# Peptides against a protein of PDB entry 3VA4: the designs that were tried, part 10

Target 1, 107 residues: chain A of PDB entry 3VA4
Amino acid sequence: EPIGQLRLFSGTHGPERDFPLYLGKNVVGRSPDCSVALPFPSISKQHAVIEISAWNKAPILQDCGSLNGTQIVKPPRVLPPGVSHRLRDQELILFADFPCQYHRLDV

## One batch from the design tools (peptide)

Design b1_p13_2_s2 (made by RFdiffusion4, then SolubleMPNN; from b1_p13_2, 6 letters changed)
Fold by OpenDDE base, seed 5:
Structure b1_p13_2_s2 (fold): chain B 107 residues (1-107), chain A 13 residues (1-13)
Amino acid sequence: as target 1 above (107 residues)
Amino acid sequence: DEVAALLAEILAQ
């Protein structure tokens, strides 16, 4: 059962996509093997990771040394590679230029 | 900027 969700907003790439997030590491990247597969050239093969250690803990987002970066939208913040960021519910994230939103599922 | 416009829309929701 997923405990979180990452939404990729609709855009020129296509419609909105929702990705379930589970306990453990949820890799965000261009590779089709990623939990959150974003098959776009500006996304690194392994771009970032959302790690959920427990259902009652905030997920940790880390950029994996991506080419085009990972940013928090509000308040604006560029995430240095490997630095842990605790995701807040409804957090808006840019992976490269792709806007996404994390939300916690009430389970 | 296209992304900025989209972000503004998202933030306004």
Scores: peptide ipSAE 0.121, ipTM 0.706, DockQ to the pose 0.000
Fold by OpenDDE base, seed 4:
Structure b1_p13_2_s2 (fold): chain B 107 residues (1-107), chain A 13 residues (1-13)
Amino acid sequence: as target 1 above (107 residues)
Amino acid sequence: DEVAALLAEILAQ
């Protein structure tokens, strides 16, 4: 059962897409086997990871040393590789230049 | 910049 959701906003790439997030590691990347598969050239094969623990349902976002980076929109912050960022509900994230939003599900 | 415009719209909601 998903306990969170990552929404990729619509854009030149195509329509909006929603990705379920589960307990454990949810890898964001261009590789098709990623939990959050973003098949775009500017996204690294393994770009970032959203980890959700059973003891702490607030996700931890880490950039995995991506080429084009991971950023928080509000307040603006570039995430250094491997540094944990605790996601807030409705947080806006840029993977490279792709805007996304995290949503906590009521479970 | 399309991304900037989109982000502005999102943040304005």
Scores: peptide ipSAE 0.120, ipTM 0.709, DockQ to the pose 0.000
Fold by OpenDDE base, seed 2:
Structure b1_p13_2_s2 (fold): chain B 107 residues (1-107), chain A 13 residues (1-13)
Amino acid sequence: as target 1 above (107 residues)
Amino acid sequence: DEVAALLAEILAQ
């Protein structure tokens, strides 16, 4: 069962998409084998990773040295590559210019 | 720009 969810908001790219997040490493990237596959040219093949160590712990987001970066929306923060960021529930994230939201599931 | 407009819409929800 998924521990969390990453929502890609609707936009010019198309409709909203929801991606389940599981224990362990959930890779965000353009590569089709990513847990969160964002098939857009501005997304790096392996763009970022969301690591969930336990159901009762906040996930850790790390940028993987992406070309176009990973940012937290509120408060604004550019994530340096490899630096751990603990995700808050309902956190708004930009992968390149694609707005997403992390949601903690009640499990 | 479109991103800023979309973000504003998202944050306004």
Scores: peptide ipSAE 0.119, ipTM 0.706, DockQ to the pose 0.000
Fold by OpenDDE base, seed 1:
Structure b1_p13_2_s2 (fold): chain B 107 residues (1-107), chain A 13 residues (1-13)
Amino acid sequence: as target 1 above (107 residues)
Amino acid sequence: DEVAALLAEILAQ
């Protein structure tokens, strides 16, 4: 069962989309086999990864060396490739220029 | 900039 959710806000690309996040690695990318598939040209095939462990349930976000980057909105921060960032509930994230929000589910 | 406007709206929620 999903223990988190990643929301892609609505925009010129279309309506809002919600992606379930599970234990283990949730890959964010343009490739269709990604857990969070964002089929947009500015998103790298494997853009980032959200990893959730069973022992703490707090997701770790890492940029995978994406072309257009991964950023935290508040406080503003560009994530260096491969550096772990612990996601907070309601965290606002930019994958390239696509705004998303992480939500921890009550399970 | 539409992205900036969207971010402003998001942050205002």
Scores: peptide ipSAE 0.117, ipTM 0.706, DockQ to the pose 0.000

Design b1_p13_2_s3 (made by RFdiffusion4, then SolubleMPNN; from b1_p13_2, 5 letters changed)
Fold by OpenDDE base, seed 4:
Structure b1_p13_2_s3 (fold): chain B 107 residues (1-107), chain A 13 residues (1-13)
Amino acid sequence: as target 1 above (107 residues)
Amino acid sequence: SEVEALLQQILAS
């Protein structure tokens, strides 16, 4: 069962999309086999990873050395590659220029 | 930009 959700807000790319997040690694990227598949040219094939462990259900976000970066919106922060960022519920994230929001599910 | 405007709206809500 999903532990969290990542919402991609609507935009010029199309409508809003919600992606379930599970225990383990949830890869964000342009590759179609990614858990969070964002098929846009500005997104790296493997852009970032959201990892959720059994002992800590708060996700850890890491940029994977993406070309166009991963940012936290509030407060604004560019994530250096490979540096762990603990996601807060309702966290707003930019993958390249695509705004997303993390939502913790009650499970 | 459009994204910036959207983010401003999100942050304001």
Scores: peptide ipSAE 0.093, ipTM 0.710, DockQ to the pose 0.000
Fold by OpenDDE base, seed 5:
Structure b1_p13_2_s3 (fold): chain B 107 residues (1-107), chain A 13 residues (1-13)
Amino acid sequence: as target 1 above (107 residues)
Amino acid sequence: SEVEALLQQILAS
């Protein structure tokens, strides 16, 4: 059962997409094998990872040394590669220039 | 920019 959700907002690339997040590592990247597959050229094959260790713990977001970076929108913050960022519910994230939002599910 | 405009819309909603 999914513990969280990552929403990719709609844009010129297409409609909104919601990706379920599960316990463990949820890789965000251009590769189709990623849990959160963002098939766009500006996204690195393995761009970032959202790791959920337990249902009652905040997920950890880490940039994986992506080319175009990972940023938190509010407050603005560029995530250095490999540095853990605890995701807050409803957190707005930029993977390259793609805006997304993390949502904690009631489970 | 286009991204900024989209973000503003998201933040305002």
Scores: peptide ipSAE 0.092, ipTM 0.702, DockQ to the pose 0.000
Fold by OpenDDE base, seed 2:
Structure b1_p13_2_s3 (fold): chain B 107 residues (1-107), chain A 13 residues (1-13)
Amino acid sequence: as target 1 above (107 residues)
Amino acid sequence: SEVEALLQQILAS
């Protein structure tokens, strides 16, 4: 069962999409085999990773050396490649220019 | 931009 969710907000690309997040590494990227597949040209094939080590721990987000970057919206922060960022519940994230939101699921 | 407008809406919610 999923223990987290990443929401891609609606936009010019189309409607909102929700992606379940599981224990382990959840790769965000343009490649279709990614856990969070964002099939857009500005997204790197392997853009970032959300790692969840335990159901009761906050996930860790890392940019994977993406072309167009990964950013936290509030407070604003550009994530350097490979640097761990502990995600807060309801965290707003930009993958390239695509706004997303992480939220923890109650289990 | 459209993205900026969307972000502003999100942050205001």
Scores: peptide ipSAE 0.095, ipTM 0.708, DockQ to the pose 0.000
Fold by OpenDDE base, seed 1:
Structure b1_p13_2_s3 (fold): chain B 107 residues (1-107), chain A 13 residues (1-13)
Amino acid sequence: as target 1 above (107 residues)
Amino acid sequence: SEVEALLQQILAS
């Protein structure tokens, strides 16, 4: 069962979408086989990764050297490629210019 | 932009 959720807010691209997050690596990217598939030109094929370990359900977000970057909204921060960022519940994230929100699920 | 407006709304909520 999913441990977390990544919500892509609605926009010009279409309606809101929710992606389940599981233990292990959840890849965010334009590639259709990504766990969080964002089929948009400004998203890199493998843009970022959200990793959730069995011993710690708080996810680690890393940018994978994406072209248009990964940012935390508040406090504002551009994530350097490959540097681990511990996600907080309800954290707002920009993948390129696509606003998303992480939610920890009660499981 | 629309994205910026959306972000502002999200942050203000």
Scores: peptide ipSAE 0.092, ipTM 0.706, DockQ to the pose 0.000

Design b1_p13_2_s4 (made by RFdiffusion4, then SolubleMPNN; from b1_p13_2, 5 letters changed)
Fold by OpenDDE base, seed 2:
Structure b1_p13_2_s4 (fold): chain B 107 residues (1-107), chain A 13 residues (1-13)
Amino acid sequence: as target 1 above (107 residues)
Amino acid sequence: SEVEKLLQEILAS
């Protein structure tokens, strides 16, 4: 069913968590209604979105005008709000200060 | 910072 996965690395907030990603829009945010719910004060209610248009296409990541931003780790890049970033497999992402990693699933 | 340390560990693995 899921086409991808977003891993939240372990840290002071607690243990590692894995979130399935599906076709369509996968919202990342503090709101419990988000596909990737990160219930932390520094995460915006609707922080970012990972859109997957097809199982064989790279997902698109967009920051939704979050307060504390969305960044790519390698190479370092702060994502301007609403600007599309094509995710590569194993991409390392910071939502605010929370390290995450995108993983494409073999389906 | 702790976040920086974690990132370094991730990047080194």
Scores: peptide ipSAE 0.090, ipTM 0.705, DockQ to the pose 0.000
Fold by OpenDDE base, seed 5:
Structure b1_p13_2_s4 (fold): chain B 107 residues (1-107), chain A 13 residues (1-13)
Amino acid sequence: as target 1 above (107 residues)
Amino acid sequence: SEVEKLLQEILAS
C-alpha cells in the first residue's frame, strides 16, 4: 500500500494528478518509467527522487541534477543536486515550474 | 482549493 502521495496541482498542463508513493525510491521525472511521471519538456528524464525508508520516517527528497531544478516553496529553497531534504507533511514543492504537494497517508 | 490559491499567490509574487 502507498505510504504517501504527491499531488500535482491543476494548471495550464491540465487537471490535478495524484501519485502514490511507496517504500523505496520514487523517481520523479519525464520518463514514463518514473514512479511520478511528469511528461513535460521542462522536467528532466530523471529529475528528482523521493526515498521512503520506513512508514514512520519522513521521506527524503533529492534533486538528481535536473536542468530546471527542484525547489521548496515555503520557506523558499533551491535544492542543490544530491543534497537530502527531509520532507514535511504538506510540503509544497516545485519541480521546474510545476507546483506539487507531498502529504503522508493515514495508513 | 485554499492551498492552490496560496501557491498561486506565492508563485505570482
Scores: peptide ipSAE 0.101, ipTM 0.710, DockQ to the pose 0.000
Fold by OpenDDE base, seed 4:
Parts: sequence; C-alpha cells; structure tokens
Structure b1_p13_2_s4 (fold): chain B 107 residues (1-107), chain A 13 residues (1-13)
Amino acid sequence: as target 1 above (107 residues)
Amino acid sequence: SEVEKLLQEILAS
C-alpha cells in the first residue's frame, strides 16, 4: 500500500498526475522504469529519489546529480546532490521546472 | 516566469 503521494501539478505538459509512494526507494526521473516517471526532456533519467523507511515514514528526498536540479519551494532551497532532505507534508518541490507536491497518506 | 507565477498561485491557495 502507498505511504505517500507525489502530485505533479497541471501545466502546459498536461493534466495533474498523482504518483503513489511506497516503502523503499521511489525514483523520480524521465526513465519509464522510475516509480515517478516524468517523461520530459528537462528531467534526468534518474533525477531524484524519495526514500521512505519503515523506521521513519517521513520521506527523504535526494537529488541524484540531475542536470536541472531539485528545489524546495518554501523556504527556497536548491538541494545539493546526495544531500538528504526530509520532506514535510504538503511540501512543494521543483524537479527541474516542474512543480510537485508531497502528500503524506494516513495508513 | 510562468513557473514562478504558478508557484505563487499554488502558495496562495
């Protein structure tokens, strides 16, 4: 069962999409093999990872050395590659220039 | 930018 959700807001690319997040590594990237597949040129094949452990259900977001970066919106912060950022519920994230929002599910 | 405007709208909602 999903522990969280990542929402990709609607835009010129198309409608809103919701991606379930599970325990373990949820890779965000352009590759179709990614848990969160964002098939856009500005997204790296393996752009970032959202890891959720059984010990702490608060997700950890890490940029994987993406070309166009991963940013937290509020407060503004560019995530250095490989540096862990613990996601807060309702956190707004930019993968490249694609705005997303993390939502913690009550399970 | 358009992204910035969108983000502002999201943050305001």
Scores: peptide ipSAE 0.089, ipTM 0.706, DockQ to the pose 0.000
Fold by OpenDDE base, seed 1:
Structure b1_p13_2_s4 (fold): chain B 107 residues (1-107), chain A 13 residues (1-13)
Amino acid sequence: as target 1 above (107 residues)
Amino acid sequence: SEVEKLLQEILAS
């Protein structure tokens, strides 16, 4: 069962999309085999990773050296590549210019 | 931009 959810807000790309997040590595990227597949030109093939361990269900977000970056919205912060960021419930994230929100699921 | 407007709305809610 999913431990979390990543919501991609609706926009010019189309309607809202919800991606389930599981234990382990959830890769965010343009490649179709990514757990969170964002098939948009501004998203890197392997853009970022959201890792959820069995030891701590709070996800760790890392940018994978993406071209257009990964940012936390509040407070504003650009994530340096490879630096771990612990996601908080309801945290707003920008992958390139695509606004997303992490939701912790109660399971 | 539309994205910025959306973010403003999200953050305001």
Scores: peptide ipSAE 0.092, ipTM 0.707, DockQ to the pose 0.000

## One batch from the design tools (peptide)

Design b1_p14_1 (made by RFdiffusion4)
Fold by OpenDDE base, seed 4:
Structure b1_p14_1 (fold): chain B 107 residues (1-107), chain A 14 residues (1-14)
Amino acid sequence: as target 1 above (107 residues)
Amino acid sequence: VSLALKKLYESLPD
């Protein structure tokens, strides 16, 4: 049962894609083993992680030392590697230059 | 992005 959703907005790369987020670690990256697989050259093989716990369903986002970074849009902030950021519902995120949005599911 | 390109991107270094 997914707890949240990560939406990759449409762009020059292609159409919009929605990724379910589950309890535990949801790895964002270019590797096909990632829960959120983004097969683009500017995305690191293991770019970031969105971790969701049972007692706190608000996800924690961490950059994994990616080459091109992870940023929060509002307020604008570059995430240092390994530093926890608690995601808010409807949070806008940049993985490299790919805009995404987190949505908390009503479950 | 084609399947071939996806596989290529997955194999590249960071």
Scores: peptide ipSAE 0.370, ipTM 0.822, DockQ to the pose 0.246
Fold by OpenDDE base, seed 1:
Structure b1_p14_1 (fold): chain B 107 residues (1-107), chain A 14 residues (1-14)
Amino acid sequence: as target 1 above (107 residues)
Amino acid sequence: VSLALKKLYESLPD
């Protein structure tokens, strides 16, 4: 069962979409085999990874050396490639220019 | 995901 959720807000690309997040690596990227598939040109094939462990269900976000970057919205922070960022519940993330929100599920 | 589609996306630059 999913431990978290990543919400892609609605925009010019289309309606809002929710992606379940599971234990292990949840890859965010344009590649269709990504856990969080964002089929948009500005998203790298493997853009970022949200990793959730069984020991600590708080996700760790890492940019995978994406072309257009990964940012935390508030407070604003550009994530250096490969540097771990522990996600807070309800945290707002920009993958390139696509706003998303992490939501922890009570499981 | 079809193999063809996967290969297409993987062939595109970032």
Scores: peptide ipSAE 0.365, ipTM 0.819, DockQ to the pose 0.253
Fold by OpenDDE base, seed 2:
Structure b1_p14_1 (fold): chain B 107 residues (1-107), chain A 14 residues (1-14)
Amino acid sequence: as target 1 above (107 residues)
Amino acid sequence: VSLALKKLYESLPD
């Protein structure tokens, strides 16, 4: 059962997509093996990771040294590679230029 | 995802 959700908003790339997030490491990247597979050239093969240790703990987002970066939207912040960022519910994230939103599920 | 596509994506640079 998913603990969270990452929503990729609709855009020129296509329609909205929702990705379930589970306990452990949820890798975001262009590689089709990623939990959150974003098959776009500007996304690194392994772009970032969302690690969820428990259902009642904030997930940790880390950029994996991506080429085009990972950013928090509000307030604006570029995430340095490997630095842990605790995700808040409903947090808006940019992977490269792709806007996403983290949502904590009530499970 | 097909094996061919998987290999393609893995071969592309970042």
Scores: peptide ipSAE 0.371, ipTM 0.818, DockQ to the pose 0.250
Fold by OpenDDE base, seed 5:
Parts: sequence; C-alpha cells; structure tokens
Structure b1_p14_1 (fold): chain B 107 residues (1-107), chain A 14 residues (1-14)
Amino acid sequence: as target 1 above (107 residues)
Amino acid sequence: VSLALKKLYESLPD
C-alpha cells in the first residue's frame, strides 16, 4: 500500500499526474524504471530519491546530483546533492522546473 | 516498458 503521494502539477508538459510512494526508495527521474518517472529532457535519469523508512516518519528527499537541480519552494531552498531534506506534508518541490507536491496518505 | 525503450532512456545523457 502507498504511504504517500507525489503530485506533478499540470503544465505545458501535460495534465496532472499522481505517483504513489512506498516504503523504501522512490527514485525520481527520467528513466522509465523510476518510481516517479518524469519523461522530460530536463530531468536527469536518476534525478532525486524520496526515501520512506516508516509510515510514521517524514520521508527524506535527496538530490542525486541532477543536472538541473531540486528545490524546495517554501521557504525557497536549493538542495545540494546528497543532502537529506525531511519532507513536510504538502511540501512543494521543484525537480528542475517541474512543480510537484508531496502529501502523506492516511493509512 | 519495452526493452527497446528502456535501453533508449538508459543511453541518454542527463
């Protein structure tokens, strides 16, 4: 069962998409094997990772050395590669220039 | 995902 969700907002790329997040590592990237597959040129093959250790713990987001970066929107912060960021519920994230939102599911 | 598409995406640069 999914523990969380990552929403890719609608934009010039197309409609909104929702990705379930599970225990363990949820890789965000252009590679079709990624849990969160974002098939866009500006997204790195393995762009970032959202790791969920337990249902009652905040997920950890790390940029994987992506070309175009990972940022938190509020408050604004560029994530250095490999540095852990604990995601808050409803956190707004930019992968390159693609706005996304994490939210915790009630399970 | 087909094998062909998988290989294609894996070959692309970041």
Scores: peptide ipSAE 0.358, ipTM 0.817, DockQ to the pose 0.250

Design b1_p14_1_s1 (made by RFdiffusion4, then SolubleMPNN; from b1_p14_1, 10 letters changed)
Fold by OpenDDE base, seed 1:
Structure b1_p14_1_s1 (fold): chain B 107 residues (1-107), chain A 14 residues (1-14)
Amino acid sequence: as target 1 above (107 residues)
Amino acid sequence: SALAALRAAEAQPL
């Protein structure tokens, strides 16, 4: 059962896509085996990780040393590699230049 | 954009 959702907004790459987020590690990356597979060349194979624990349903986002970075949109902030960022509901994220939004699901 | 294309090309191996 998904605890959250990551939405990739529509763009030149194609239509909007929604990815379910589960307890544990949800890897964001270009590799097809990633939980959040973003098959775009500017996305690192393992770009970032969204980790959700059972005792804390608020996800922790970490950049995995991606080449093109991970940023929070409001307020704008580049995430240093490996630094934990607690995601807020409806938070807007840039993986490289791809805008995404985290949404907490009520289950 | 040109900048995005450059970043994409550089990021492909990683």
Scores: peptide ipSAE 0.077, ipTM 0.631, DockQ to the pose 0.224
Fold by OpenDDE base, seed 5:
Structure b1_p14_1_s1 (fold): chain B 107 residues (1-107), chain A 14 residues (1-14)
Amino acid sequence: as target 1 above (107 residues)
Amino acid sequence: SALAALRAAEAQPL
């Protein structure tokens, strides 16, 4: 069962997409092998990682040294590479310029 | 440039 979900909002790239998040590392990136595959040129092959250690712990988001960065929208914050950020439920994230939202699923 | 950045992103090792 997925523990969380990452939603990619709709845009010029296409429709909204929802990605299930599981225990362990959920890699966000352009590579089709990523758990959260964002096949867009401005996304790094391995852009970021959302790591979920337990269902009752907040996921950890880390930028993997992406070219175009990872940002939290509210309050605005650029994530330095490798720095752990605990995701809040409903948190809005920019991977490059792609807006996404994390939310916790019912367990 | 934006175009150069996109190309770099496409070609980057990571």
Scores: peptide ipSAE 0.048, ipTM 0.645, DockQ to the pose 0.332
Fold by OpenDDE base, seed 2:
Structure b1_p14_1_s1 (fold): chain B 107 residues (1-107), chain A 14 residues (1-14)
Amino acid sequence: as target 1 above (107 residues)
Amino acid sequence: SALAALRAAEAQPL
């Protein structure tokens, strides 16, 4: 059962896509074996990770040393590689230049 | 944006 969701907003790349997030590590990256597979050349093969340790805890986002970076939109912040960021519900995230949103599922 | 365009143009080796 998914505990969260990462939404990739629609853009020039195509329509909106929703990715379920589960307990443990949810890898975001260009590689097809990633939990959140973003098959775009500006996304690193293993770009970032969203770790959920419990159903009632906010996830932790970490950039994995991506080439084009990971940023929080509001307030604006570039995430240094390997530094933990606790995600808020409805958090807006940029992976490279791809806008996404984290949503906590009410289960 | 110019930054977004630059990022999109840079295919990642990693």
Scores: peptide ipSAE 0.091, ipTM 0.644, DockQ to the pose 0.177
Fold by OpenDDE base, seed 4:
Structure b1_p14_1_s1 (fold): chain B 107 residues (1-107), chain A 14 residues (1-14)
Amino acid sequence: as target 1 above (107 residues)
Amino acid sequence: SALAALRAAEAQPL
């Protein structure tokens, strides 16, 4: 049962894609084993993690020491590696230069 | 650029 959704917006890379997010760790990265697989050269194999606990359905985003970084768009903020950021519904995120949006599902 | 990506991201939800 997905708790949230991560949307990758369309761009020069291709069309929009939606990724379900589940309880536990949802790894974002270039590796095909990632829950959120972003098969682009500028994305690290394991770029970031979106962790959702049973205690708090609001996800925590952490950069995993990626090469090209993870940023929050509004207000703009570069996430230091390993520092927890609590995602807000509808929050806009950049993984490297790829714009994404988190959406909370009603479950 | 990073700035262009930020602007694009902000515009996408509209």
Scores: peptide ipSAE 0.051, ipTM 0.685, DockQ to the pose 0.035

Design b1_p14_1_s2 (made by RFdiffusion4, then SolubleMPNN; from b1_p14_1, 10 letters changed)
Fold by OpenDDE base, seed 3:
Structure b1_p14_1_s2 (fold): chain B 107 residues (1-107), chain A 14 residues (1-14)
Amino acid sequence: as target 1 above (107 residues)
Amino acid sequence: SALAARLAAEAQPL
């Protein structure tokens, strides 16, 4: 069962999409076999990773050296490649220019 | 989406 969710907000690319997040590494990227597949040219094939080590621990977000970056919206912070960022519930994230939100599922 | 546009506008250019 998923223990988290990543929401891609609606935009010019299309409607809102919700991606389930599981224990382990959830890769965000343009490649179709990513856990969070964002098939957009500005997204790197392997853009970032959300690692969830336990249901009761905050996930860790790392940028994977993406071309167009990963950043937290509030407060604003560009994530250096490979540096761990602990996600807060309801965290607003930009992968390139695509706004997303992490949500912890209550399961 | 107005929300998406606002979030994108608040982001820092890389």
Scores: peptide ipSAE 0.158, ipTM 0.774, DockQ to the pose 0.034
Fold by OpenDDE base, seed 5:
Structure b1_p14_1_s2 (fold): chain B 107 residues (1-107), chain A 14 residues (1-14)
Amino acid sequence: as target 1 above (107 residues)
Amino acid sequence: SALAARLAAEAQPL
C-alpha cells in the first residue's frame, strides 16, 4: 500500500500525474527507473529523494545536488543539497520549475 | 524561481 502520493500538476509538459510513494526511498528524477520519473530535460537524472521511514512519520525530502534545484513553495524556501526537509501534508514543491504536491494517504 | 513558485501555488487544487 502506498503511504503517500506526489502529484505533478498539469502544464505545457502534459497532464497531471500521480505517483505513489512507499516506505523507503522514492527517487525523483529524469531517469525512467526513478520512483517519480519526471522525463524532462531540466530535471536531473537523480534530482531529489523522498524518504518515508514509517507510515506515522513525515516523509523527508532531500535535494540530491540537482542542477535546477528543489524548492518549497510556501513559505518559499530553496532546499540546500542534502539537507533534510520534513514534508507537511499538502506541501507544494518545485522540482526545477515543475510544481508538485505531496499528499499523505489514509492508512 | 519566484515565478515558478507563484504558478505552483496557483495550481494547488481547491
Scores: peptide ipSAE 0.133, ipTM 0.741, DockQ to the pose 0.034
Fold by OpenDDE base, seed 1:
Parts: sequence; C-alpha cells; structure tokens
Structure b1_p14_1_s2 (fold): chain B 107 residues (1-107), chain A 14 residues (1-14)
Amino acid sequence: as target 1 above (107 residues)
Amino acid sequence: SALAARLAAEAQPL
C-alpha cells in the first residue's frame, strides 16, 4: 500500500493528478517508467527521486540534476542536485514550473 | 523561477 501521495495541481496541462508513493525510490520524471510520470517537455527524463525508507517514513527528495530544477516553496529554495531534502507533510514542491504537494498517508 | 514559486505558494487543496 502507498505510504504517501504526490499531488500535481491542476493547470494548463490538465486536471490534478495524484501519484501514490511507496517504500523505496519513487522517481519523478518525463520517462514513462517513472513512478511519478510527468510527461511534459520541461521535466527531465529522470528529474528527481523521492525515497521512503522502512525505518523512516519521512521521504527524502533529491533533484537528479534536472534541467529546470526542483524547488521548495516554503521556505523558498532551489534544491542543489543530489542534496537530500527531508519532505514535511503538506510540503509544496516545484518540479520545473509544475506545483506539487506531498502528503503523508495515514497508514 | 520566482513566478512559478509564487504560483505554487497560492496553490492549495480546496
């Protein structure tokens, strides 16, 4: 069962979409093989990774050297490639210019 | 971008 959820907010690309997040690596990217597949040209094929470990339910987000970057909204900052960021529940994230929100599921 | 960050900051669940 999913441990978390990543919500892509609605926009010019279409309606909102919810992606389940599981234990292990959840790759965010344009490639169809990604757990969080964002098939948009501004998203890198392998854009970022959200890793959830068994011993720590709080996910770690890393940018994978994406072209258009990964940002945290509050407090605002660009994530340097490969640097671990611990996601907080309800955290707002930009993959390129796509606003998303992480939500921890009650499981 | 700064613009995208502003937009994201306004994005919230209903």
Scores: peptide ipSAE 0.132, ipTM 0.737, DockQ to the pose 0.035
Fold by OpenDDE base, seed 4:
Structure b1_p14_1_s2 (fold): chain B 107 residues (1-107), chain A 14 residues (1-14)
Amino acid sequence: as target 1 above (107 residues)
Amino acid sequence: SALAARLAAEAQPL
């Protein structure tokens, strides 16, 4: 069962979409087989990963060396490739210029 | 981009 959710906000690209997040690695990218598939040219095929462990259900976000980067909105921070960022509930994230929000599910 | 970051902040749930 999903233990988190990533919301892609609506924009010029289209409507809002919600992606379930599971234990293990949830890959964010343009490739259609990604857990969080963002089929936009500015998103790298494998852009980032949201990893959730059984030991700590707070997700770890890492940029995977994406072309257009991954950012945290508040406080503003560009994530260096491969550096772990622990996501807070309701964290706002930019993959390239696409605004998203992480939501922790109660399970 | 700084603009995208601002837009994301404005998209925060009420």
Scores: peptide ipSAE 0.128, ipTM 0.734, DockQ to the pose 0.033

